# Peptides against a protein of PDB entry 3OGK: the designs that were tried, part 134

Target 1, 307 residues: chain A of PDB entry 3OGK
Amino acid sequence: ATPDRLSRRFPNLRSLKLKGKPRAAMFNLIPENWGGYVTPWVTEISNNLRQLKSVHFRRMIVSDLDLDRLAKARADDLETLKLDKCSGFTTDGLLSIVTHCRKIKTLLMEESSFSEKDGKWLHELAQHNTSLEVLNFYMTEFAKISPKDLETIARNCRSLVSVKVGDFEILELVGFFKAAANLEEFCGGSLNEDIGMPEKYMNLVFPRKLCRLGLSYMGPNEMPILFPFAAQIRKLDLLYALLETEDHCTLIQKCPNLEVLETRNVIGDRGLEVLAQYCKQLKRLRIERGADEQGMEDEEGLVSQRG

## One batch from the design tools (peptide; made by RFdiffusion4, then SolubleMPNN)

Design b1_p21_2_s2 (from b1_p21_2, 17 letters changed)
Fold by OpenDDE base, seed 1:
Structure b1_p21_2_s2 (fold): chain B 307 residues (1-307), chain A 21 residues (1-21)
Amino acid sequence: as target 1 above (307 residues)
Amino acid sequence: RKEYRERLRKLREEAEAKELL
């Protein structure tokens, strides 16, 4: 499809999702006209798609100029922007979005690659947005943003229900969790082992409605922090947890209401058996191949065709 | 830890590429 054809056919389009080519396929010489740039689409949005409130770019090249144009063209009419596995922009582009789109409800840049200039975009969002429902920069590397701004967002955005972040130290998010009273989903952060303080996370207080969770680098020592509300958990993202097969079994047994599990092959056939036994409401199971092979190949950590 | 996450990302991308073939 071409941008021009889209606007001619659907002048009242409210939601647009564009998918570029997979990155792995891009290792082959990308033809100049591969359609991976959002620029022509942003131009079309600006000129002809005046009712567009939701934009999702997946695996697209997005420049700061593209973001600036989009931001100014849609302004407070833009409710959703998803930069899913995109590249080519900096935090200046994000700043433009949050500056001009003050009523944005969903902002996603999950797995996007960008140049980080500063943390102003998150600060601006914190200072001016009260509409945010979903914030997702999961699997990104922001080093210049402040957890204090995230806390401010939680205080100001009463409809905030889903937050996925990068490598924030979880202890720095205590204020955020206290403020995020309606939060249902949290993914990311960083759990860091401290030999001198093995129980440093045991007093973490999570939002009362939290039921979808994925704590990065959660090991067996940190896993018990979930036990008080494990029966409430409906979705677990264990892709970046540091759990072995037995740890999976332990946690799964405590999550009888689990509907979605995302994990690695380390769950093994044993973990799948436990899952089948205890999680009768399971709707979706995603098992990714782990890089765990370089460690102890516990024979139990492989999913066979029997599982 | 970060290296592990990047390895997983790479594996996912490889898997997605295979699904498109």
Scores: peptide ipSAE 0.337, ipTM 0.846, DockQ to the pose 0.354
Fold by OpenDDE base, seed 4:
Structure b1_p21_2_s2 (fold): chain B 307 residues (1-307), chain A 21 residues (1-21)
Amino acid sequence: as target 1 above (307 residues)
Amino acid sequence: RKEYRERLRKLREEAEAKELL
């Protein structure tokens, strides 16, 4: 579809999702200029889609100017913005969004690539937003944002239920977790092993309603921090955990209410057997190939076709 | 760790691309 055709056909559109060019092997199969830029769509949104409250761009090129135009056009009517695996913008574009869209409920830039100028966008969000329900910059590299702003968001946004972050040291998020009383989902952070303090994370207090979790770099030494509430875990993201097969078995046995598991091939057939035995409510299982497995077809800790 | 994560992301993208072909 073209932007113009969309507005003519659906002038009262409330939600728009656009998918751009696939990456990797498909990148070479699709013309470079095929539907990659959001600019013409943002122009159409600004001019003709006055009821649009939800925008989802996936794998598209988004400029700061595009974000600024979108922000000003939708302002407080924008409830959802998802920049899913997008590129081409800077944190200035994000600043424009949070400055103008003060009632945004969902802000996502998961796996997006951008130029980071400063942390002002998160600060502005913290200072002015009280409506946020979902914040997701999972698998991004923000180095200039403050965990204090995240804490402020948690304090001010009473409906905040899902937060996915980049590589924040998890201990810097203690204040955030204390403030985020209604948080149900958390992904990201960084668990950093400290040989001198093997139990440095054991006193970490999670939000009481937390049931969807994915801690990055969680190893077997950190895994016990989940045990007190493992029975309430419904979704577990172990993709970036540093758990072996046996560790998976240990954790899975403690999660009888698990509905969604995302992990790597390291779970093995044994882990899948344990999963089948203990997790009777499992609805979704995602197993990703490990980075080192290309040469290890015969090694222990692989999932066979029987699993 | 970041390198490992990036490798995993690349593998995922490659797998997704193959599934779409």
Scores: peptide ipSAE 0.335, ipTM 0.847, DockQ to the pose 0.393
Fold by OpenDDE base, seed 2:
Structure b1_p21_2_s2 (fold): chain B 307 residues (1-307), chain A 21 residues (1-21)
Amino acid sequence: as target 1 above (307 residues)
Amino acid sequence: RKEYRERLRKLREEAEAKELL
């Protein structure tokens, strides 16, 4: 579909999702007309789609100018912006969004590639937004944002239910977890093993409603921090956990209400057997190939075609 | 750790690209 045809057919469109081509296809001579740029769509949104509340760009090229135009055109009517695996923008574009769209409920930049200029966008969001429900910059690299701003967001946004972050040290998020009283989902962070302090994370207090979780770099020494609330876990993301097959078995046995599991091939056939035995409410299972296959001489950590 | 995550991301992208072919 072309932007012009969309507005003519659906002038009252409230939600738009655009999917670009996979990134692997972008490295070939990108013809100007490959359809990867959001610019013509943002122009159409600004001019003709005055009821649009939700925008989802997946694998698109998005410039700061595009974000600025979108922000000013939709302002407080924009409820959802998802920049899913997008590229071409900087944190200035994000700043424009949060400055002009003060009632945004969902802001996602998951797996997007961008140039980081400063942490002002998160600070501005913290200072002015009270509507945020979902914040997701999972699998991104922000070095200039403050955990204190995340805490402020949690304090001010009472409907905040899902937060996915990059590589924050998890102990820097203690204040955030205390403030985020209604948080149901958390992904990301960084668990950093300290051989000299094995109990470094044992006193970490999670939000009481937390039931969807994915802690990055969680190993077997950190895994016990989940045990007090493992029975309430409904979704578990172990893709970036540092758990072996046996660790998976241990954790899965403690999660009888698990509905969604995302993990790597390291779960093995044994882990799948344990999953089938203990997780009767399982609705979705995602197993990805890990980098672990290059080093595994032993068959125990692989999911076979029989599993 | 970051290198590991990047490798996983690349593998995922390659798998998604193959599914679309």
Scores: peptide ipSAE 0.339, ipTM 0.851, DockQ to the pose 0.377
Fold by OpenDDE base, seed 5:
Structure b1_p21_2_s2 (fold): chain B 307 residues (1-307), chain A 21 residues (1-21)
Amino acid sequence: as target 1 above (307 residues)
Amino acid sequence: RKEYRERLRKLREEAEAKELL
C-alpha cells in the first residue's frame, strides 16, 4: 500500500500500524526499496490523516525529523506511539514526542535501537503528562534516564497500568513501585546478585495489583520475592530470567492462575508437565531457543516434540 | 548478563527472519 492511497480511502483513520522487514543479517537480502522508512507515511499523516490517534511502527527506520513532524502534526490528539524494534532516531526525537503530545497514553520503544543524548525526554514526560497508561522501553539501553522521573510518572499518572523498562537496578525502583498503585504489569529492571547480601531484594514491595511480570536476570535466589503474590500472577516473562528447569517447576507450581508464559527451552519437558498440571488457565505459551544450549549438554533443558 | 540477553535477542531476530523468507 502507498501512503496516498491510504488517506484517500480512509481519511478518518484513527489507528495505523506499519511493519517493516527484519533487520541486519537479512537486510542484505532485502531490496533497497522495501519501504522501511516512515518518512512518506509521516508526511501523509501530517497532511491528510487528521484523526489519527494511534501509530505503530514495527521494524521501521524512524528519524528525529520524522518524530518531530509526527509530534507537531498530531499533538495532543496522539494517544499511542509504538516504535517497535525501530531504528534511526535519538532521544531528541523522543523529547519532541513527549513535548508536543502531552496527552499520550501509550509510549513504546521496545527493542528499538537509538542514540542516547540525554534523559530529558523522560523528565519532560514526568513533568507534564498525567494521561500515561503504558510506558514501554523494554530491551533498550538507556543509561541517562532517572528512576526518579519514573517515580514522578507513577505519582502523576493514576491510570498507569503497564511499565516495561531497561536495565534499572530494581532497588532504584522502590519509590516507583510505591507510587505506582494501579500498576498491573512490570517487565525489565536488573536483578544483580550480591554474594555478600543475598537477601537484598527480599524486602521489595511490589504494587498490589501486579499480575504480569518479567524481571530480568532473576535467578533462583531472587525468585522467592514473587512467592507472596504468585497466586495472582497471570503472565510471566521468563525469557531473560536465569532459571533452570527445576526453578521453572518451582515457580510454575506457585502460579495456578497463569495465563501467559514466555520462556526458553530450558523449561524442558518436565517444566511443561508441571505447567500442564498446575496451570489450567494457560492461554499462551511461548518457548524460545536459549543461548545456553551450547553449554548445557544436559538433555533435561530441551523441549521435545512430545512436550 | 547483557551479553546473554543480546545473544537471545539475536537468536529471536534470526528466527523471525527465517519465518519471513
Scores: peptide ipSAE 0.334, ipTM 0.844, DockQ to the pose 0.382

Design b1_p21_2_s3 (from b1_p21_2, 17 letters changed)
Fold by OpenDDE base, seed 5:
Structure b1_p21_2_s3 (fold): chain B 307 residues (1-307), chain A 21 residues (1-21)
Amino acid sequence: as target 1 above (307 residues)
Amino acid sequence: LKDYRARLRAARERAKAEELL
């Protein structure tokens, strides 16, 4: 598809999703003109797609100039921006988006690669946005953003229901969790084992409505923090949890309302049996082969079932 | 556990890189 062809046919388009070539088709030898750049689309959005409120770029090259143009063209009419597995931008581009699109409801940069210049984009978002419902920078490496800005966002955005973050120390997010009264989904963070303080996370308080969860590096010592609300959990992402087969069995038995499970092959046949026994509402199971498996350090396998 | 954590982190980073390259 070409941008001009799309706008001519659908001048009143409200939502646009562009997908770059899948990982398996991404060869280093693919010409740059394969349609991986968002620039021509952003130009078309700016000129002709004046009702566009939702933009999703997946596996695209996005520059700061593209983001700046998009931000200025759509301004407060932009409700959703998803930079899903994108590259080519810096935090300056993100700053432009949050500066100009102050009513944005969904901002996603999941698995995107970018140059981090500063944490101003998150600060600007915290200072001026009250509309945010979904914030997702899962699987990203931000070192210059403040967990305090995340707390401010939670306090100011009453409709905030889903937050996915990178490797924030979970204890730095205590204020965030306390403020995020309507949060239903949380993924990411970092649980860091401390031999000298094995119970350092035991008093962690989660938002009352939390039902979709994926804590990175959660081990068996941290797992009990979920038990008070395990019955309300609908989705678990255990892909990056440090749970063995028996730990999976223990947790699964406490989650009778589980609808979605994502985990690694470590769940084993026994874990699957327990899952079948206790989780009668399960709709989706995803099992990945983790690099943690012996001899599989460089291998990744995925098995998925949908009920 | 420490080595396991490091492996999971490395796997995450590698998976991300493979999706973008």
Scores: peptide ipSAE 0.228, ipTM 0.829, DockQ to the pose 0.170
Fold by OpenDDE base, seed 4:
Structure b1_p21_2_s3 (fold): chain B 307 residues (1-307), chain A 21 residues (1-21)
Amino acid sequence: as target 1 above (307 residues)
Amino acid sequence: LKDYRARLRAARERAKAEELL
């Protein structure tokens, strides 16, 4: 479809989702005529889609100028922006979005590639937004953003229910978790083992409503921090957990209300048996090959054709 | 994703090495 055809057919469009090429094709010379650039769509949104409140770009090329135009065109009417696996922008583009779209409820940059200039976009969001419900920059590399701004967002955004972050040290998020009283979903962070302080995470207090969780680099030593609320966990992301087969079995047994599990093939047939036994509410299972399991075809803890 | 997976692998390899010590 072309942008002009969309606006003519659906002038009252409220939600738009555009999908570009798979990433494998994004690293190749994307032909200029590839519908991978959001620019013509942003132009059409600005001119003709005046009721658009939700925008989802997936695997698109997005410039700062595109973001600035979108931000100014939709302003406080923009409720949702998802830059899903996008590229071509900097944090200046994000700053424009949060500056002009002060009532944004969902902001997603998951797996997007960008140039980081500063942390001002998150600071601006923290200072001016009270509407945020979903913040997701999972699988991104922000080195210049402050966990204090995330805490401020949690304090100011009472409807904040889902937050996915990059490699924040989990201990730096203590204030965030205390402030995020309505948080139901958290994903990301970084659990860093310290031989000198094996229990450094044991006093971590999670939001009371937390039921969807994925902690990066969670090992068996950190896993017990979930046990007090494991029975309320409905979604678990273990893709980036440092759990072996037995650890999976231990955790799964404590999650009888689990509806969604995402993990690596390290769960093994044994973990799948335990999952089937204890997780009767399971609706979705995703098993990926772990980077840690590459080349170890002969190791125990692989999912066989039985699973 | 590749870099994150590489970090995951490195972390696991480190953890395994520490368990063997």
Scores: peptide ipSAE 0.092, ipTM 0.691, DockQ to the pose 0.091
Fold by OpenDDE base, seed 2:
Structure b1_p21_2_s3 (fold): chain B 307 residues (1-307), chain A 21 residues (1-21)
Amino acid sequence: as target 1 above (307 residues)
Amino acid sequence: LKDYRARLRAARERAKAEELL
């Protein structure tokens, strides 16, 4: 579909999702003018889609100018922006969005690639937004943003229910977790093992409503921090956990209300047996081959045709 | 364990790069 055809047919459109082609095709085989740029769509949104509240760009090229135009055109009417696996922008584009769209409820940039100039966008969001429900910059590489701004967002946004972050040290998020009283979902962070202080995370207090969780680099020494609320857990993302088969068995036995599990092949047939025994509410199971498991075909932690 | 963490981090970075390609 072309942008002009969309606006003529659906002038009252509230939600738009655009999917680009897989990026491998963009850079190596297809000229840049293949239609992966959001620019013509942003122009059409600005001119003719006056009711648009939700925008989702997936695998698109998005410039700072595109974000600035979108921000100014939709302003406080923009409730959702998802830059899903996008590229071509900087943190200046994000700053424009949060400056002009002060009532945004969902801001996602998961797996996007961008140039990081500063942390001002998160600071501006913290200073002015009270509407945020979902913040997701999972699998991004922000180095200049402050955990203190995340805490401020949690304090000011009472409807904040889902937060996914990059590799923040989890201990730097203590203030955030204390402030995020209604948080139901958290993914990301970084658990860093300290052989000299094995219990450094044992006093970590999670939000009382937390039921969807994915802590990056959680090992067996850190896993016990989940036990006090394991019966409340509905979704676990263990894709980036440092758990072996037996660790999976230990954790799964404590999560009888688990509905969604995402993990690696390390769960093994034994882990699947335990899952079937203890998790009767399981709706979705995703098992990926970990890149670190390449060549471990003969060791414990393989899912066979028996599992 | 440190080596395993480093491998998982590198794997995550590669997966992200492959999706960006």
Scores: peptide ipSAE 0.210, ipTM 0.823, DockQ to the pose 0.171; fails the geometry check
Fold by OpenDDE base, seed 1:
Order: C-alpha cells, then sequence, then structure tokens
Structure b1_p21_2_s3 (fold): chain B 307 residues (1-307), chain A 21 residues (1-21)
C-alpha cells in the first residue's frame, strides 16, 4: 500500500496502523528501501487524512520532523499515538506531540529507541493534559523525566487507566499510585533490594482497581506486596521479575482470576501444573527464555514439551 | 540478585535492539 492510495480510498480514515520492518530474523530477506520511514505517510496524513485520530507506527523510522508535522497537522484531533518499537526521534519530537496534541488519550513509546535530551515532554504533558487514559513508555530508558510529573498526570487525568514506565524506583511512585485512583494497569518500575532495609516496599499502596501488573525486578521478598490484591489480578507480567519456580507457584496459587501470564521458562513444568490447577480463567500464556536460563542446571526451571 | 537484575536488564535491552534492527 502507498500513502496516496490510502487517502484516495479512505479519505475519512480515523485509525491507521503501519507496520514497518519485520523481526530481525527476516531482515536479510527484505530490500533496504522497504519503506520503513513514516515521512511519506505523515505527509499524506497532514494533507489528506483530516479525520485521522489514531496513529500506530510499528517498527518504523520516525524523525522529530515527522512528529512535529503530525502534531501540528492533527493537533487536538489526535487521540492516539503509538510509537511501537520505533526509532529515529528524540524527546523533542515527543515534546512537539504533547504540546500540540493537548487532548491525546493514548501515548505509547514502548520499546522505542530515541535520544533523550530532557524531560520537558513529560512536564508539558503533566501541565496541560487532562484527557490521558494510557501512557506507555515500557522498556524505554528515560533518565531525565520526573516521577513528580507522572504524579501530576495521575492527579489531572481522571480517566488514566494504564501506565507502563521504565526503571523508576517504585518508592518514587508512591505519590503517583495514590493519585491514580482509576489505574487498572501498571507495568515497569524498578524494585531494588536493600539488604539493610528489607521492609522498604512493604508499605506500598497500589490503586484499588489495579488488575494488570508487571513489576520489574520483583523478587520473593517483594512479592508479598501483591498478596492483598492477588485475587483481583487478571494479567501478570513476570518477564523481568526475579522469581524462581517455587515463587511462581506461590504467586500463581494466589491469582485464581489470572487471564494472561507472561513469564520466563523458569516457571517450569511444575509452575505450569500449578497454573493449570489454580488459574481456570487463563486465556493467554507467554513463556520466553530468560537470561536466567543460561547456565541453570536445574531442570525444574525448564518448560518441557509436557508442560 | 544484583547480577541477576543486570542480566535481565541486558536481556531486555538486547531483545529491544533486535526488534529495532
Amino acid sequence: as target 1 above (307 residues)
Amino acid sequence: LKDYRARLRAARERAKAEELL
């Protein structure tokens, strides 16, 4: 498909999803000029797709200029922007988006690669947006954004239901969690073990509606913070949790309403058995090889063809 | 645990990079 053909066929298009480069395994099979740049599409959006309110770029090259053009062209009509596994932009491009698209409801940069210049984009979002429902910069590295801005967003955006972040220290998000009264989903953060302060996370209070969760680096010592609401958990991301097979079994038994589990091979056949026993609502299971699988001699931490 | 976190972080970054290549 070409941009011009799209606009001619669908002048009233409201939602566009573009998928660029396939997975790395397919890279050698695709010519260099495969059309991975969003530029021609942004041009077409700006000129001819006046009803477009949702844009999803996946594995595309996106420049700051592309984002600026998109932002100015769609302004407050842009409700959704997803930069999913994209590259080529900086935080200046994000700043343009949040500056011009004051009514954006979904902003996603999950797994995107970018140059971080400053934290102004999140500050601007915090100062002016009241419409945000979904904020997702999971698996990104922001060092210059403020947890306070995230708290401000939570306070001002009463419809905020899903937030996924990078490696914020979870204790810095206490104010955010308190403010995010309608939050249903949270992923990311960073739990940092302190041998001298084993109880440092025990007083964490999560939003009452939280049911989709993925805390990065949660170990068995931190896992009990989930127990008060484990029965309401519907989705659990354990890909970057520090849980062994037995810890998985312990947690899974407390999550009878679990519908989606994402975890590592460390769950093992035993964990899968426990999952089958206790999680009768499970509809999606994703198991990946973790970094912990390298050099692990314990067969119990492996999923076999039986599991 | 620190080493394990480092390995998980590194794995995450590798996976991210592979998806972008």
Scores: peptide ipSAE 0.138, ipTM 0.802, DockQ to the pose 0.176; fails the geometry check

Design b1_p21_2_s4 (from b1_p21_2, 16 letters changed)
Fold by OpenDDE base, seed 1:
Structure b1_p21_2_s4 (fold): chain B 307 residues (1-307), chain A 21 residues (1-21)
Amino acid sequence: as target 1 above (307 residues)
Amino acid sequence: RKRDRERLEELLRRAKAEELL
């Protein structure tokens, strides 16, 4: 479909989702004329799609100029922007979005690749937004953003229900968790083992409504922090957890209301048996091949095809 | 036991389908 054909057919379009075909590794090999650039679509949005409030770009090339044009064209009418596995922009483009789209409810840049200039975009979002419901920069590398701005967002955005972040030290998010009273979903952070302080995470207080969770680098020593509310957990993201097969079994048996599990093949056939036994509400299972495949040829950590 | 096996078979089928993606 071409942008012009879309606007002519659907001038009152509220939501647009575009998907680039190639995997990110092949994306840099896409000819300029391949529909991987958002530019012609942003032009069409700006000119002809005046009711558009939700934009989702998946595996697209997005420039700062594209983001600036989109931001100015839609302003406070933009409720959702998802840059899902996109590339080609910097934090200046994000700054333009949050500056002009002050009523944005969903901002996603999960698995996007960008150049980080500064943390101003998150600060601007913290200072001016009260509408945010979903913030997701999971699997991104921000080094210049402040956890204090995330806390401010949580304090100001009473409808904030889902937050996914990069590698913030989880202890820096204590203020955020305290402020985020309606938070239902959290993914990311960083749990860092400290041999000198084995209990440093035991006093973490999570939001009372938290039921979808994925803590990065959670090992068996940190896993007990979930036990007080494990029966409330409906979704677990264990893709980046440092749990072995037995740890999976231990956690899964404590989550009888689990509906969604995302994990690596380290769960093994044993973990799947435990999952089948204890998690009667399970709706979705995602098993990815992890780096664990290279070292542990041991039968216990592999999901067998023989079942 | 039978229900858990049927569910395990479904989980394994789903797991296998996701490995192929």
Scores: peptide ipSAE 0.017, ipTM 0.540, DockQ to the pose 0.035
Fold by OpenDDE base, seed 5:
Structure b1_p21_2_s4 (fold): chain B 307 residues (1-307), chain A 21 residues (1-21)
Amino acid sequence: as target 1 above (307 residues)
Amino acid sequence: RKRDRERLEELLRRAKAEELL
């Protein structure tokens, strides 16, 4: 579809999802005219799609100028922005969004590639937003954002239910977890093993409603922090966990209400058997081929074609 | 763990790159 055709057909469009080509195709000599730029769509949104409250760009090129134009055009009417696996913007573009779209409820940059200039976008969001329900910059690298701003967001946004972050040290998020009283989903962070402090994370207090979880770099030593609420867990993202097959079995056995599991092939056939035995409510299973297999020619972490 | 993390990060980077294909 072309932007102009869309606006003519659907002048009252409230939600737009655009899918670009896979990123590898963006690195290949894809002709500039491949339709991966959001610019013509942002122009059309600005001019003709005045009821648009939800925008989802997937695998598109998004410039700071595009974000600024979108932000100014939709302002407080923009409830959802998803930059899903997008590229071409900086944190200045994000700053424009949060500055102008003060009632944004969903902000997603998951797996997006961007240039990080500063942490001002998260600070601005923390200072002015009270509407946020979903914040997701999972699988991104923000080094200049403050966990304190995340805490402020949690305090101010009473409807905040899902937060996915990059590589924050999980202990820096203690204040965030305390403030995020309605949080149901958390993914990301960083669990860093300290040989001198094996119980470093044992006192970590999670939000009481937390039921969807994915802690990055969670190993078997940290896994016990989930046990007090494991029966409450409905979704696990173990893609970035440092769990072996046996650790998967241990955790899965404690999660009888698990509905969604995302993990690597390290779960193995044994883990799948345990999953089938204990997780009768399982609705979705995603097993990614970790390149763990290329180095683990010999060990149990292979999911056979029988699974 | 650091090695496992670095390995995992590399694996995930590769998997992302492949999913980007």
Scores: peptide ipSAE 0.035, ipTM 0.716, DockQ to the pose 0.230
Fold by OpenDDE base, seed 2:
Structure b1_p21_2_s4 (fold): chain B 307 residues (1-307), chain A 21 residues (1-21)
Amino acid sequence: as target 1 above (307 residues)
Amino acid sequence: RKRDRERLEELLRRAKAEELL
């Protein structure tokens, strides 16, 4: 569909989701008009889609100018912005969004590629937003944002239920977890092994309602931090965990209410058997095939066609 | 662990690259 055809047919549109072509297709000499740019859509939103509250761009090219135009056009009416696997913007574009859209409830930039100028966008969000429910910059590389701003967001946004972050040291998020009293979902962070302090994470206190979790670089030494609330876990993201087959079996046995599991082939047929035995409420299983196959000669930790 | 992290990061980078294909 073209932007113009959409506005004429649906002038009262509240939610728009656009999907671009796969990024690999963007490396071909794609004509400027290939529909990968959000610019014509942002123009149409600004002019004709005055009731639009939710915008989701997936695999689109988004400029700072596009974000600035969208921000100014929708202002406090914008409740949801998802930049899912997008590219072409900087943190200045994000700053414009959070500056003008003070009542935004969902801000997502998961797997987006961008130029990071500063951490001002997260600071501005922390200073002025009280409406945020979902913040997701999972699988991104922000080096200039402050965990203190994330804590401030948690303190100010009482409806904050889902937060997904990049490579924050988990210990820097202690204040955030204390403040995020209604948090149900957390993904990301970084669990860093310290040979001199094997128990450095054992006193980590998670939000009481936490039931959807994915800790990056969680190994078997850190896995016990989940055991006190494993029975309430409904979703696990183990894609970035450093768990072996036996560790998967141990954790799965402690999660009888698990509904969604995302993991790698390291779970193995044995892990799948344990999952079938203990997780009777399982609704979705995602197993990523990774290069874990190339290095471990051991037959353990492969999912066969029989599993 | 550092080697496992590096391997995992490479794995995930490859998987992302393949999803981008």
Scores: peptide ipSAE 0.035, ipTM 0.719, DockQ to the pose 0.225
Fold by OpenDDE base, seed 4:
Structure b1_p21_2_s4 (fold): chain B 307 residues (1-307), chain A 21 residues (1-21)
Amino acid sequence: as target 1 above (307 residues)
Amino acid sequence: RKRDRERLEELLRRAKAEELL
């Protein structure tokens, strides 16, 4: 559909989701004109979709100008922006969004590629937003944002229920976790092994309502930090965990209320058996094939075609 | 761990590249 046809058909549209072509296709000679750019849609949103409060761009090219136009056009009416696997913008575009859309409830940039200029966008969000429910920049590379701003967001946004972040040191998020009293979902961070301080994470206190979790680089030494609330866990993201098959088995056995598991092939057939035995409420299983499959045919950590 | 992290990051990068293909 063209933007103009959409607005004519649905002038009162409240939610728009656009999907671009797969990124592999964007690197291939796909003519620029094949709907990869959000610009014509942002123009249409600005002019004709005045009730639009939710925008989801998936695998689109989004410029800072597009974000600025969208921000100014929707302002406080914009409740949801999802830049899902998008590219072409900088943190200036994000700054425009958070500056103008002060009542935004959902801000997602998961797996987006962008140029990072500064951390001002997160600071501005921390200073002015009290409505945020979902913040997701999972699988992004922000190096210039402050965990202190994330803590401020948690203090100010009482309805904050889901936060997914990049490579923050988990210990820098202690203040965030303490402030995020209603947080149900957390993904990301970075668990860094310290040979000199193996128990450095054991005193980590998670929000009491936390039930959806994915800690990046969580190894078997850190896994015990989940045990006090493992029975409360409904979703695990282990894609970025450093767990072997046996570690998966150990953790899964402690999560009888698990509904969603995302992991790698390292779970193995053994892990799947344990999952079937202990996780009777499981609704979704995602097993991502690791590149290690070709070399590990003989290792216990493979899911066979029987699983 | 550093090696495991680097390995994991590489694995995930490859897996993502394959999903894109």
Scores: peptide ipSAE 0.037, ipTM 0.722, DockQ to the pose 0.247; fails the geometry check

